# Peptides against a protein of PDB entry 7MKK: the designs that were tried, part 64

Target 1, 71 residues: chain A of PDB entry 7MKK
Amino acid sequence: SMKEKVKAKLVEIRKFVPFIRRVRIDFQDTLSKVQGHRLDALVNLLDREDVSMSSLNKIEVIIDKLRTRFN

## One batch from the design tools (peptide; made by RFdiffusion4, then SolubleMPNN)

Design b2_p23_5_s1 (from b2_p23_5, 10 letters changed)
Fold by OpenDDE base, seed 3:
Structure b2_p23_5_s1 (fold): chain B 71 residues (1-71), chain A 23 residues (1-23)
Amino acid sequence: as target 1 above (71 residues)
Amino acid sequence: LPSQEELEELQKLLDELMEEEKS
């Protein structure tokens, strides 16, 4: 079901939360306050259980960009 | 390291994500 797919996707995306946190801290001086806040919001969003597949797909793109640019 | 322009593009994606979540 779609619900099962969402849960599976969320589990996979959450594996990158430690990475996102590291980016937020390691590059704090490079990031603007707004950019840092957005990363914090992203981490907080991933703590939720009601994230849509659409959002998770967007988050995956974001994580890919982070990985490309920050290690 | 990414340029500020690249970071702004990233921020834009994050902004869109946040907008989606509030809608």
Scores: peptide ipSAE 0.538, ipTM 0.877, DockQ to the pose 0.822
Fold by OpenDDE base, seed 4:
Structure b2_p23_5_s1 (fold): chain B 71 residues (1-71), chain A 23 residues (1-23)
Amino acid sequence: as target 1 above (71 residues)
Amino acid sequence: LPSQEELEELQKLLDELMEEEKS
């Protein structure tokens, strides 16, 4: 079901939460306050259980870009 | 380190995400 697919994708994406947290802290001097805040919000969003598949797909794109730029 | 342009692109994607969750 769609619900099960969402849960599975969320589990996979959450594996990158530690990475996102590290980017937020390690590059704090490079990031603007707004950019830092957006990363904090992203981490907080991934703590939720009611994230849509559409949002998860967008988050995956964001994580890919982070991985490309920040190791 | 990423360029400021790349960071702005990233922020744009994050902004779109937050707007999607808001709606």
Scores: peptide ipSAE 0.536, ipTM 0.877, DockQ to the pose 0.813
Fold by OpenDDE base, seed 2:
Structure b2_p23_5_s1 (fold): chain B 71 residues (1-71), chain A 23 residues (1-23)
Amino acid sequence: as target 1 above (71 residues)
Amino acid sequence: LPSQEELEELQKLLDELMEEEKS
């Protein structure tokens, strides 16, 4: 079901939460305040259980870009 | 390290995400 697919995608994306947190901290001086805030919000969003598949797909793109650009 | 342009692109994607969740 779609619900099961969302749950599975969320589990996989959450594996990158520690990475996102590290980017936020390690590059705090490089990031603007607003950019840092957006990363904080992203981590907070991933704590929720009601994230849509559309949002999760966008988050996956964001994480891929983070992995490419940071360390 | 990413350029400021790349960071702005990243921020744009994050902004779009937050707007989606807001609606």
Scores: peptide ipSAE 0.533, ipTM 0.876, DockQ to the pose 0.848
Fold by OpenDDE base, seed 1:
Structure b2_p23_5_s1 (fold): chain B 71 residues (1-71), chain A 23 residues (1-23)
Amino acid sequence: as target 1 above (71 residues)
Amino acid sequence: LPSQEELEELQKLLDELMEEEKS
């Protein structure tokens, strides 16, 4: 079901939360305040259970860009 | 290290995400 797919994707995406946190900290001086705040908000969003599939797909794109640019 | 343009693009995507979640 779509519900189970969402749950599975959320579990996989959450594996990158530590990475996102590290990017936020390691590049704090490079990021603007607003950019840093957006990363904080992303981490907070991933704590929720009611994230849509649409949002999760967008988050995957964001994580891929982070991985490409920040290793 | 990403350019400022790349960071702005990232921010834009994050902005869109946050708008989607609260809309």
Scores: peptide ipSAE 0.537, ipTM 0.877, DockQ to the pose 0.842

Design b2_p23_5_s2 (from b2_p23_5, 8 letters changed)
Fold by OpenDDE base, seed 1:
Structure b2_p23_5_s2 (fold): chain B 71 residues (1-71), chain A 23 residues (1-23)
Amino acid sequence: as target 1 above (71 residues)
Amino acid sequence: LPSQEELEELQKELDELEEEVKS
């Protein structure tokens, strides 16, 4: 079901939360305050269970860009 | 290290995500 797919994707995406947190900290001086805040918000969003598949797909793309640009 | 343009693009995508989630 879509519900189970969402749950599974969320589990996989959450594996990158520590990475996002590290980017936020390690590049704090490079990021603007608003950019840093957006990363904080992303981490907070991933604590929720009511995120749509559409949003999760977008988050996945965002994380891929983070991985490419920040290692 | 990402350029400022890349960071702005990232910010834009995150802004759009926030709007999608709250809408």
Scores: peptide ipSAE 0.586, ipTM 0.894, DockQ to the pose 0.873
Fold by OpenDDE base, seed 5:
Structure b2_p23_5_s2 (fold): chain B 71 residues (1-71), chain A 23 residues (1-23)
Amino acid sequence: as target 1 above (71 residues)
Amino acid sequence: LPSQEELEELQKELDELEEEVKS
């Protein structure tokens, strides 16, 4: 079901939460306040259970960019 | 390190995500 697909994708994406947190802290001096806030918001978003598949797909793209740019 | 321009692009995508989640 779509619900189960969303849950599965969320589980996979959450594996990168520690990485996102690390980027937020390690590059705090490079990031603007607003950029840092956006990363904080991203982490908080991934704590939710009601994220749509569309949003999860976008998050996946964002994480890929983070991995490319921040290791 | 990403350029400030790349960071702004990332921020834009995060902004769009935030709006999507709100809607």
Scores: peptide ipSAE 0.589, ipTM 0.895, DockQ to the pose 0.896
Fold by OpenDDE base, seed 2:
Structure b2_p23_5_s2 (fold): chain B 71 residues (1-71), chain A 23 residues (1-23)
Amino acid sequence: as target 1 above (71 residues)
Amino acid sequence: LPSQEELEELQKELDELEEEVKS
């Protein structure tokens, strides 16, 4: 079901939460305040269980870009 | 390190995500 797929996707994406947190801290001086706030919001969003598949797919793209560009 | 342009692109995508989530 879609619900099961969302749950599975969320589990996989959450594996990158520690990485996102580290990017936020390690590059705090490089990021603008607003950019830092957006990363904080992203981490907070991943604590939720009511995120749509559409949003999770967008998050996956964002994380891929983070992994490519940071460290 | 990413360029400022790349950071702005990233921010744009995060902004779009925020709009999607709140809607």
Scores: peptide ipSAE 0.582, ipTM 0.893, DockQ to the pose 0.878
Fold by OpenDDE base, seed 4:
Structure b2_p23_5_s2 (fold): chain B 71 residues (1-71), chain A 23 residues (1-23)
Amino acid sequence: as target 1 above (71 residues)
Amino acid sequence: LPSQEELEELQKELDELEEEVKS
């Protein structure tokens, strides 16, 4: 079901939460306050259980870009 | 380090994500 697929994808994406937190802190001097806030919000979003598949797919793209640019 | 342009692009995508989640 879509519900089970969402749960599975969320588990996989959450593996990158520590990485996102590290980017937020390690590059705080490079990021603007707004950009830092957006990363904080992204981490908080991934703590939720009610994220849609569409949102998770977008988050995956965002994380891929973070990985490319920040290691 | 990413360029400011790349950071702005990232921010734009995060902004769009926020709007998607809110809807």
Scores: peptide ipSAE 0.586, ipTM 0.893, DockQ to the pose 0.908

Design b2_p23_5_s3 (from b2_p23_5 with T3S D11Q D13E E15D E18M)
Fold by OpenDDE base, seed 1:
Structure b2_p23_5_s3 (fold): chain B 71 residues (1-71), chain A 23 residues (1-23)
Amino acid sequence: as target 1 above (71 residues)
Amino acid sequence: LPSEEELEELQEELDELMEEVEE
């Protein structure tokens, strides 16, 4: 079901939370305050259970860019 | 290390995401 797909995707995306936190800290001096705040907000968003599939797909793209550009 | 342009693009994508989840 769509609900189960959302849950599965959320589980997979959450595996990258430690990485996002690490980027936020390691590159704090490179990131603007706004950019750093957005990464914090992304981590907080991933604690939610009501994120849509559309949002999760966007998050995956963002994480892929983070992985490519920051490690 | 990302360029300034890449960081701006990342921020814009995050801005759009945050807007989407607030709607």
Scores: peptide ipSAE 0.564, ipTM 0.884, DockQ to the pose 0.885
Fold by OpenDDE base, seed 3:
Structure b2_p23_5_s3 (fold): chain B 71 residues (1-71), chain A 23 residues (1-23)
Amino acid sequence: as target 1 above (71 residues)
Amino acid sequence: LPSEEELEELQEELDELMEEVEE
């Protein structure tokens, strides 16, 4: 079901929360305050359980870009 | 707490941010 897919996607994406937090800290001096805030917001978003599949797919793309550019 | 719509807009901003970081 779509609900099961959403839960599975969320579980997989949440595995990258420590990575996002590390990027936020390790590059704090490089990132602007606004950019840092966006990363904080991304982490906070991943704590929610009411995120749509559309949003999770976009987040996955963002995380992939983060991994490519920051690690 | 942002709405789902506001969070989608945030994700678009994050995408643009990553393009800027690559430059």
Scores: peptide ipSAE 0.424, ipTM 0.828, DockQ to the pose 0.078
Fold by OpenDDE base, seed 2:
Structure b2_p23_5_s3 (fold): chain B 71 residues (1-71), chain A 23 residues (1-23)
Amino acid sequence: as target 1 above (71 residues)
Amino acid sequence: LPSEEELEELQEELDELMEEVEE
């Protein structure tokens, strides 16, 4: 079901939460205040269970870009 | 390190995401 797919996607994306937190801290001097805040918001968003598949797909793209650019 | 342009692009994508979540 779509619900099961969302749960599975969320589990996989959450594996990158520690990485996102590290980017936020390690590159704090490079990031603007607003950019840092957006990364904080992203981490907080991943604590939720009501995120749509559309949003999760967007998050996956964002994480891929973070991985490419910051490590 | 990402360029300023790449950081701006990342921010825009995050902004769009936050807007989508608020809907």
Scores: peptide ipSAE 0.563, ipTM 0.883, DockQ to the pose 0.875
Fold by OpenDDE base, seed 5:
Parts: C-alpha cells; structure tokens; sequence
Structure b2_p23_5_s3 (fold): chain B 71 residues (1-71), chain A 23 residues (1-23)
C-alpha cells in the first residue's frame, strides 16, 4: 500500500538524520542563519509521520546533494 | 565545501519543500 511505501521510505530517510545534524553543526559558520534554520526545520520535519510521498522524494534529493557536498 | 551558489540552491530546494509541507 501507499502507506507502507511511505513508512518504508521514511525509515530509510531517517537514517540520514544524524548526518544532517552533523552538517548543521560542523558547517554552522559556513551556512547562513537562514540556511541553518532550514536544516533544523528539515530535521524536525522528519520526526513527523504525516509527510507525503512527494515531500519524501524531495527530501531524498536534498539529502543526496548534502551527501555530495558535505561528505 | 560547497560554493555559495550551491548553498543558495540547497536553500531554495528547502524553501520549496517547506512550502509543500505547509500546503
């Protein structure tokens, strides 16, 4: 079901939450205040269970870019 | 380390994401 697919994708994406937190901290001086705030918001968003598949797909793209640029 | 342009692009994608979640 779509619900099961969403839950499965959310589990996989959440594996990168520690990485996102580390980027936020380690590069705090490089990131603008707004950019830092957006990363904080991203982490908070991933605590929710009512995120759509569309949003999760966008998050996946964002994480891929973070991984490419920040290790 | 990402360039300023790459960080701005990242921010724009995050902005779009947050807008989608609010809708």
Amino acid sequence: as target 1 above (71 residues)
Amino acid sequence: LPSEEELEELQEELDELMEEVEE
Scores: peptide ipSAE 0.567, ipTM 0.885, DockQ to the pose 0.844

Design b2_p23_5_s4 (from b2_p23_5, 9 letters changed)
Fold by OpenDDE base, seed 3:
Structure b2_p23_5_s4 (fold): chain B 71 residues (1-71), chain A 23 residues (1-23)
Amino acid sequence: as target 1 above (71 residues)
Amino acid sequence: LPSQEELDELQELLDELQKEVES
């Protein structure tokens, strides 16, 4: 079901939360205030259980870009 | 390290995500 797929994807994406937090901290001086806030919001979003598949797909793209640019 | 432009592009994606979540 879509519900189980969402849960599975959320579990996988959450594995990158420590990475996102690290990016936020390691590049704090390079990031603008708004950019930093957006990353904080992303981490907070991933703490929720009511995230749509559409949102998770977008988050996956974001994480891929982060991984490419921030090691 | 990413350029500021690349960071701006990243922010745009994050902005879109925020828009989706709040809607």
Scores: peptide ipSAE 0.519, ipTM 0.875, DockQ to the pose 0.828
Fold by OpenDDE base, seed 4:
Structure b2_p23_5_s4 (fold): chain B 71 residues (1-71), chain A 23 residues (1-23)
Amino acid sequence: as target 1 above (71 residues)
Amino acid sequence: LPSQEELDELQELLDELQKEVES
């Protein structure tokens, strides 16, 4: 079911939370205040259980961009 | 280190995500 797929994808995406937190801290001086805030919000979003498949797909794209540019 | 332009592009993606979550 879609519900089970969402749960599975969320588990996989959460594996990158430590990476996102590290980017936020290590590049704090390079990031603008708003950019830093957006990364904080992303981490907080991934703590939620009510994230849609559409949002999770967008988050995957964001993580790919982070990995390409920061690690 | 990413350029400021690349950071702006990243922010646009994050802004889109924020908009979707709020809708």
Scores: peptide ipSAE 0.506, ipTM 0.871, DockQ to the pose 0.842
Fold by OpenDDE base, seed 2:
Structure b2_p23_5_s4 (fold): chain B 71 residues (1-71), chain A 23 residues (1-23)
Amino acid sequence: as target 1 above (71 residues)
Amino acid sequence: LPSQEELDELQELLDELQKEVES
């Protein structure tokens, strides 16, 4: 079901929450205030259970870009 | 380390996500 697919994808995406938190802190001086806030919001969003598949797909793209650019 | 342009592009994606979540 779509519900189970969403749940499974959310579990996989949540594995990157520690990474996102580290990016937020390690690059705090490089990020603008707005950009930092957006990353905080992303982490908070991933704590929710009612995230849509559409949102999760966008989050996956975002995480891929973070992994590519921040090392 | 990403350029400011790359950070702006990242922010654009995050802004779009924000709009989707709040709608």
Scores: peptide ipSAE 0.514, ipTM 0.873, DockQ to the pose 0.838
Fold by OpenDDE base, seed 1:
Structure b2_p23_5_s4 (fold): chain B 71 residues (1-71), chain A 23 residues (1-23)
Amino acid sequence: as target 1 above (71 residues)
Amino acid sequence: LPSQEELDELQELLDELQKEVES
């Protein structure tokens, strides 16, 4: 079901939360205040259970870009 | 280290995500 797919994707994406936190801290001086805030918001969003599949797909793209650009 | 342009692209994606979550 879509519900189970969402749950599974969320579990996988959450594995990158520590990485996102590290990017936020390691590049704090390089990031603008807005950019830093956006990363903080992303981490907070991933604590929620009511994230849609559409949002999770966008988050996956974002994480891929973070991995490419930061490590 | 990403350029400012790359960081701007990242921010744009995050801005879009925020709009989606809020709507």
Scores: peptide ipSAE 0.513, ipTM 0.873, DockQ to the pose 0.857

Design b2_p23_6_s1 (from b2_p23_6, 12 letters changed)
Fold by OpenDDE base, seed 1:
Structure b2_p23_6_s1 (fold): chain B 71 residues (1-71), chain A 23 residues (1-23)
Amino acid sequence: as target 1 above (71 residues)
Amino acid sequence: SEKEKEEEEFLDELLAVVDEVPE
């Protein structure tokens, strides 16, 4: 079901939370203050259970961009 | 919902600026 797919996607995306936190800290001086705050907000968003598939797909793209730039 | 709209707007903004290099 779509519900189960969303749950599975969320589990996979959450595996990158430590990476996002590391980017936030390790590159704090490289990132703008706005970027830093938005990354914090992204981590907080991933603590929620009610994230849509659309949102999870966008978050995946964001993580890919972070990986390209920072790892 | 309004909450979902705000979430999507946040993510769209983040997508646009995550690669920006501040001066």
Scores: peptide ipSAE 0.643, ipTM 0.892, DockQ to the pose 0.572
Fold by OpenDDE base, seed 5:
Structure b2_p23_6_s1 (fold): chain B 71 residues (1-71), chain A 23 residues (1-23)
Amino acid sequence: as target 1 above (71 residues)
Amino acid sequence: SEKEKEEEEFLDELLAVVDEVPE
C-alpha cells in the first residue's frame, strides 16, 4: 500500500538526519543564515509521521544535493 | 490541506537554494 511505501521511505530518509545535522553545524560559516535555518527546519520535518511521498521524494533530492556539495 | 501546501512550498524553496553559495 501507499501507506506502507511512505513508511518505508521515511525510515530510509531518516537515516540521513545525522548527516543533515552535521552539514548544518560543520558548514555553518559557509551557509547563509537562511540556509542554516531551513536545514534545521528540514530535520524537524523528518520528525513527523505525516510526511507525504511527494515531500519525501523532494527531501531525497535535497539530501543528494547536500551530499554532492558537502560529502 | 494548507499545512501540506506549506510543507511543499518549504521544500520547493529549499530545493532552489540549498546549493547556493552566499556572497
Scores: peptide ipSAE 0.645, ipTM 0.892, DockQ to the pose 0.598
Fold by OpenDDE base, seed 4:
Structure b2_p23_6_s1 (fold): chain B 71 residues (1-71), chain A 23 residues (1-23)
Amino acid sequence: as target 1 above (71 residues)
Amino acid sequence: SEKEKEEEEFLDELLAVVDEVPE
């Protein structure tokens, strides 16, 4: 079901939470204050269980951009 | 819902600014 697919996607995306946290800290001086705050908010969002597939797909793109720039 | 709308707006904004280099 779609619900099961969303849960599976969320599990996979959460594997990148440590990476997002490290980018936020290790590159704090390179990031703007607003970028840092929004990365913190992104991590908090991924703690939730009610994230849509649309949101998870966007988060995947964001992670890809972070990986391109920071690792 | 309004909650979902705010979440999408947050992510759209983050997509736009994640590649920005502060001057």
Scores: peptide ipSAE 0.644, ipTM 0.892, DockQ to the pose 0.554
Fold by OpenDDE base, seed 3:
Structure b2_p23_6_s1 (fold): chain B 71 residues (1-71), chain A 23 residues (1-23)
Amino acid sequence: as target 1 above (71 residues)
Amino acid sequence: SEKEKEEEEFLDELLAVVDEVPE
């Protein structure tokens, strides 16, 4: 089901929360203040369980961009 | 919902600026 797929995707995306936190901390002098605040907000968003598949797909793209730039 | 719209707007904004390098 779609609900099952969303839950599975959320589990996979959450595996990158430690990475996002590390980027936020390790590169805080490279990131703008706005970027830092938005990364904090992204981590907070991933604590929720009511995130849509659309949102999770966008988050995956964001994580890929972060990985390309920072590790 | 409005909450969902705000979430999508947040993610769209983040997508737009995540690659930016501050001068």
Scores: peptide ipSAE 0.644, ipTM 0.892, DockQ to the pose 0.560

Design b2_p23_6_s2 (from b2_p23_6, 11 letters changed)
Fold by OpenDDE base, seed 3:
Structure b2_p23_6_s2 (fold): chain B 71 residues (1-71), chain A 23 residues (1-23)
Amino acid sequence: as target 1 above (71 residues)
Amino acid sequence: SEKEKEQEKFLDELLKVIDEVPE
């Protein structure tokens, strides 16, 4: 079911929370304040259980962009 | 839902600014 797929995707995406936190801290001087604040908000979003599949797919793209730019 | 719309708006904005290089 879609509900099961969302749950599984959320579990997988949450594995990258430590990476997002590290980018936020390690590159704090490189990131703008707005970028830093939005990364903090992204981590907070991933603590929630009401994230849609559409949102999770976009978050995956965001993580890929972070990996490309910040290792 | 409105909540979902807000989340999507947030993520779309993040996608927009993530590649920006601040001066």
Scores: peptide ipSAE 0.711, ipTM 0.909, DockQ to the pose 0.587
Fold by OpenDDE base, seed 4:
Structure b2_p23_6_s2 (fold): chain B 71 residues (1-71), chain A 23 residues (1-23)
Amino acid sequence: as target 1 above (71 residues)
Amino acid sequence: SEKEKEQEKFLDELLKVIDEVPE
């Protein structure tokens, strides 16, 4: 079911939470204040169980952008 | 739902500004 697919995708995306946290801290002086706050909010979003597949796919793109710029 | 709309809006804004270099 879609619900099961979302749960599986969420598990995979959550593997990148430590990376997002490290970017937020290691590059705090490079990031704008708003960028830092939004990265914190992104981590908080990934703590939730009610994230849609559409949102998870966008988060994957965001992680790819972070990896390109910051590692 | 409104919840989904808010999440999407947040992510769309993050996608927009993530590559910006602060002045």
Scores: peptide ipSAE 0.711, ipTM 0.910, DockQ to the pose 0.549
Fold by OpenDDE base, seed 2:
Structure b2_p23_6_s2 (fold): chain B 71 residues (1-71), chain A 23 residues (1-23)
Amino acid sequence: as target 1 above (71 residues)
Amino acid sequence: SEKEKEQEKFLDELLKVIDEVPE
């Protein structure tokens, strides 16, 4: 089901939470305050269970961009 | 849902600002 697919995708995306946290901390001096706060909010979002597949796909793109810019 | 729309708006804004370089 779609619900099961979302849950599976969420589990996979959550594997990147440590990476997002590290970017937030390691590049705190490079990031603007707004960027830092939004990364914190992104981590908080991933703690939720009501994230759509569309949102999870966008988060995957965000993670790719973070990897491109921040190692 | 409205919650989903808000989450997507947040993510769209994050995509927008992620490549910005603070001055």
Scores: peptide ipSAE 0.712, ipTM 0.910, DockQ to the pose 0.558
Fold by OpenDDE base, seed 5:
Structure b2_p23_6_s2 (fold): chain B 71 residues (1-71), chain A 23 residues (1-23)
Amino acid sequence: as target 1 above (71 residues)
Amino acid sequence: SEKEKEQEKFLDELLKVIDEVPE
């Protein structure tokens, strides 16, 4: 079901939370304060259960961008 | 839902600014 797919995607995306945290910290001086705060907010978002598939797909893109720019 | 809209708005903004280089 779609619900199961969302839950599975969320589990997979959450595997990148440590990476996001590391980017936020390791590149704190490179990132603007706004960018840093938004990355923190992204991590907080991933703690939630009410995240849509659309949102999760966007988060995947964000993670890819972070990986591209920050290693 | 409104909550979903807010989340997506947040993510859209993050997508917008993630590649920006701070001045």
Scores: peptide ipSAE 0.711, ipTM 0.910, DockQ to the pose 0.579

Design b2_p23_6_s3 (from b2_p23_6, 11 letters changed)
Fold by OpenDDE base, seed 1:
Structure b2_p23_6_s3 (fold): chain B 71 residues (1-71), chain A 23 residues (1-23)
Amino acid sequence: as target 1 above (71 residues)
Amino acid sequence: SKEAEEQEKFLDELLEVVDEVPE
């Protein structure tokens, strides 16, 4: 079911939370204040269970962009 | 829902600015 797919994808995406946190801290001086705050908000979002598949797909793209730039 | 729309809006904005390099 879509519900189970969302749950599974959320678990996979959450594996990148430590990476996002590291980017936020390690590159704090490189990131704008707005970017830093938004990354914090992204981490908080991933703590929630009410995240749609659409949102998770966008988050995956965001993580890929972060990986390209910072790792 | 309104909350879902706000969440999507947040992510759309983040997609636009995540690659920006501040001066």
Scores: peptide ipSAE 0.691, ipTM 0.906, DockQ to the pose 0.632
Fold by OpenDDE base, seed 3:
Structure b2_p23_6_s3 (fold): chain B 71 residues (1-71), chain A 23 residues (1-23)
Amino acid sequence: as target 1 above (71 residues)
Amino acid sequence: SKEAEEQEKFLDELLEVVDEVPE
């Protein structure tokens, strides 16, 4: 089911939360204030269970962009 | 829902700025 797929995707995406936190801290002087605040908000979003597949797919793209730039 | 729309809007905005390099 879609619900099952969403839960599985969320579990996989959450594996990158430590990475996002590290980027936020390690590169805080490189990031703009807006970028830093939004990364904090992204981590908070991933603590929630009411995230759609669409959102999770977008988050995956964001993580890929962060990985390309920062690690 | 309104909350879901706000969530999507947030992510769309983040996608736009995540690659930006501050001057």
Scores: peptide ipSAE 0.691, ipTM 0.906, DockQ to the pose 0.620
Fold by OpenDDE base, seed 2:
Structure b2_p23_6_s3 (fold): chain B 71 residues (1-71), chain A 23 residues (1-23)
Amino acid sequence: as target 1 above (71 residues)
Amino acid sequence: SKEAEEQEKFLDELLEVVDEVPE
């Protein structure tokens, strides 16, 4: 079901929370203030259970962009 | 829902700025 797929995707995306936190801290001086704040907000979003598949797909793209720049 | 729309808006904006290099 879609619900099961969303749950599975969320579990996979949450594996990158430590990476997002590390980028936010280690590259704080490289990031703009708005980027830093939004990364914090992204981590907070991933603590939630009410995230859509559409949102999770976008978050995956964001993580890929972060990996390209910072790892 | 309104909350879902705000979530999508947030992510759309983040997609736009995540690649930006501050001057």
Scores: peptide ipSAE 0.692, ipTM 0.906, DockQ to the pose 0.604
Fold by OpenDDE base, seed 5:
Structure b2_p23_6_s3 (fold): chain B 71 residues (1-71), chain A 23 residues (1-23)
Amino acid sequence: as target 1 above (71 residues)
Amino acid sequence: SKEAEEQEKFLDELLEVVDEVPE
């Protein structure tokens, strides 16, 4: 089901939370204040369970962008 | 829902700025 697919995707995406946190902290001086705040908000979003597949797919793209730039 | 729309809006905006380099 879509619900189970979302749950599985969320589990996989959450594996990157430590990475997102490290980017936010380690590169704080090279990020804008807005970027830093939004990365914090992204981590907070991933604590939730009411995230759609659409949102999770966008988050995956965001993580890929972060990985390209910072790791 | 309004909350879901706000989450999507947030992510759309983040996609636009996440790889920007501040001056």
Scores: peptide ipSAE 0.692, ipTM 0.906, DockQ to the pose 0.601

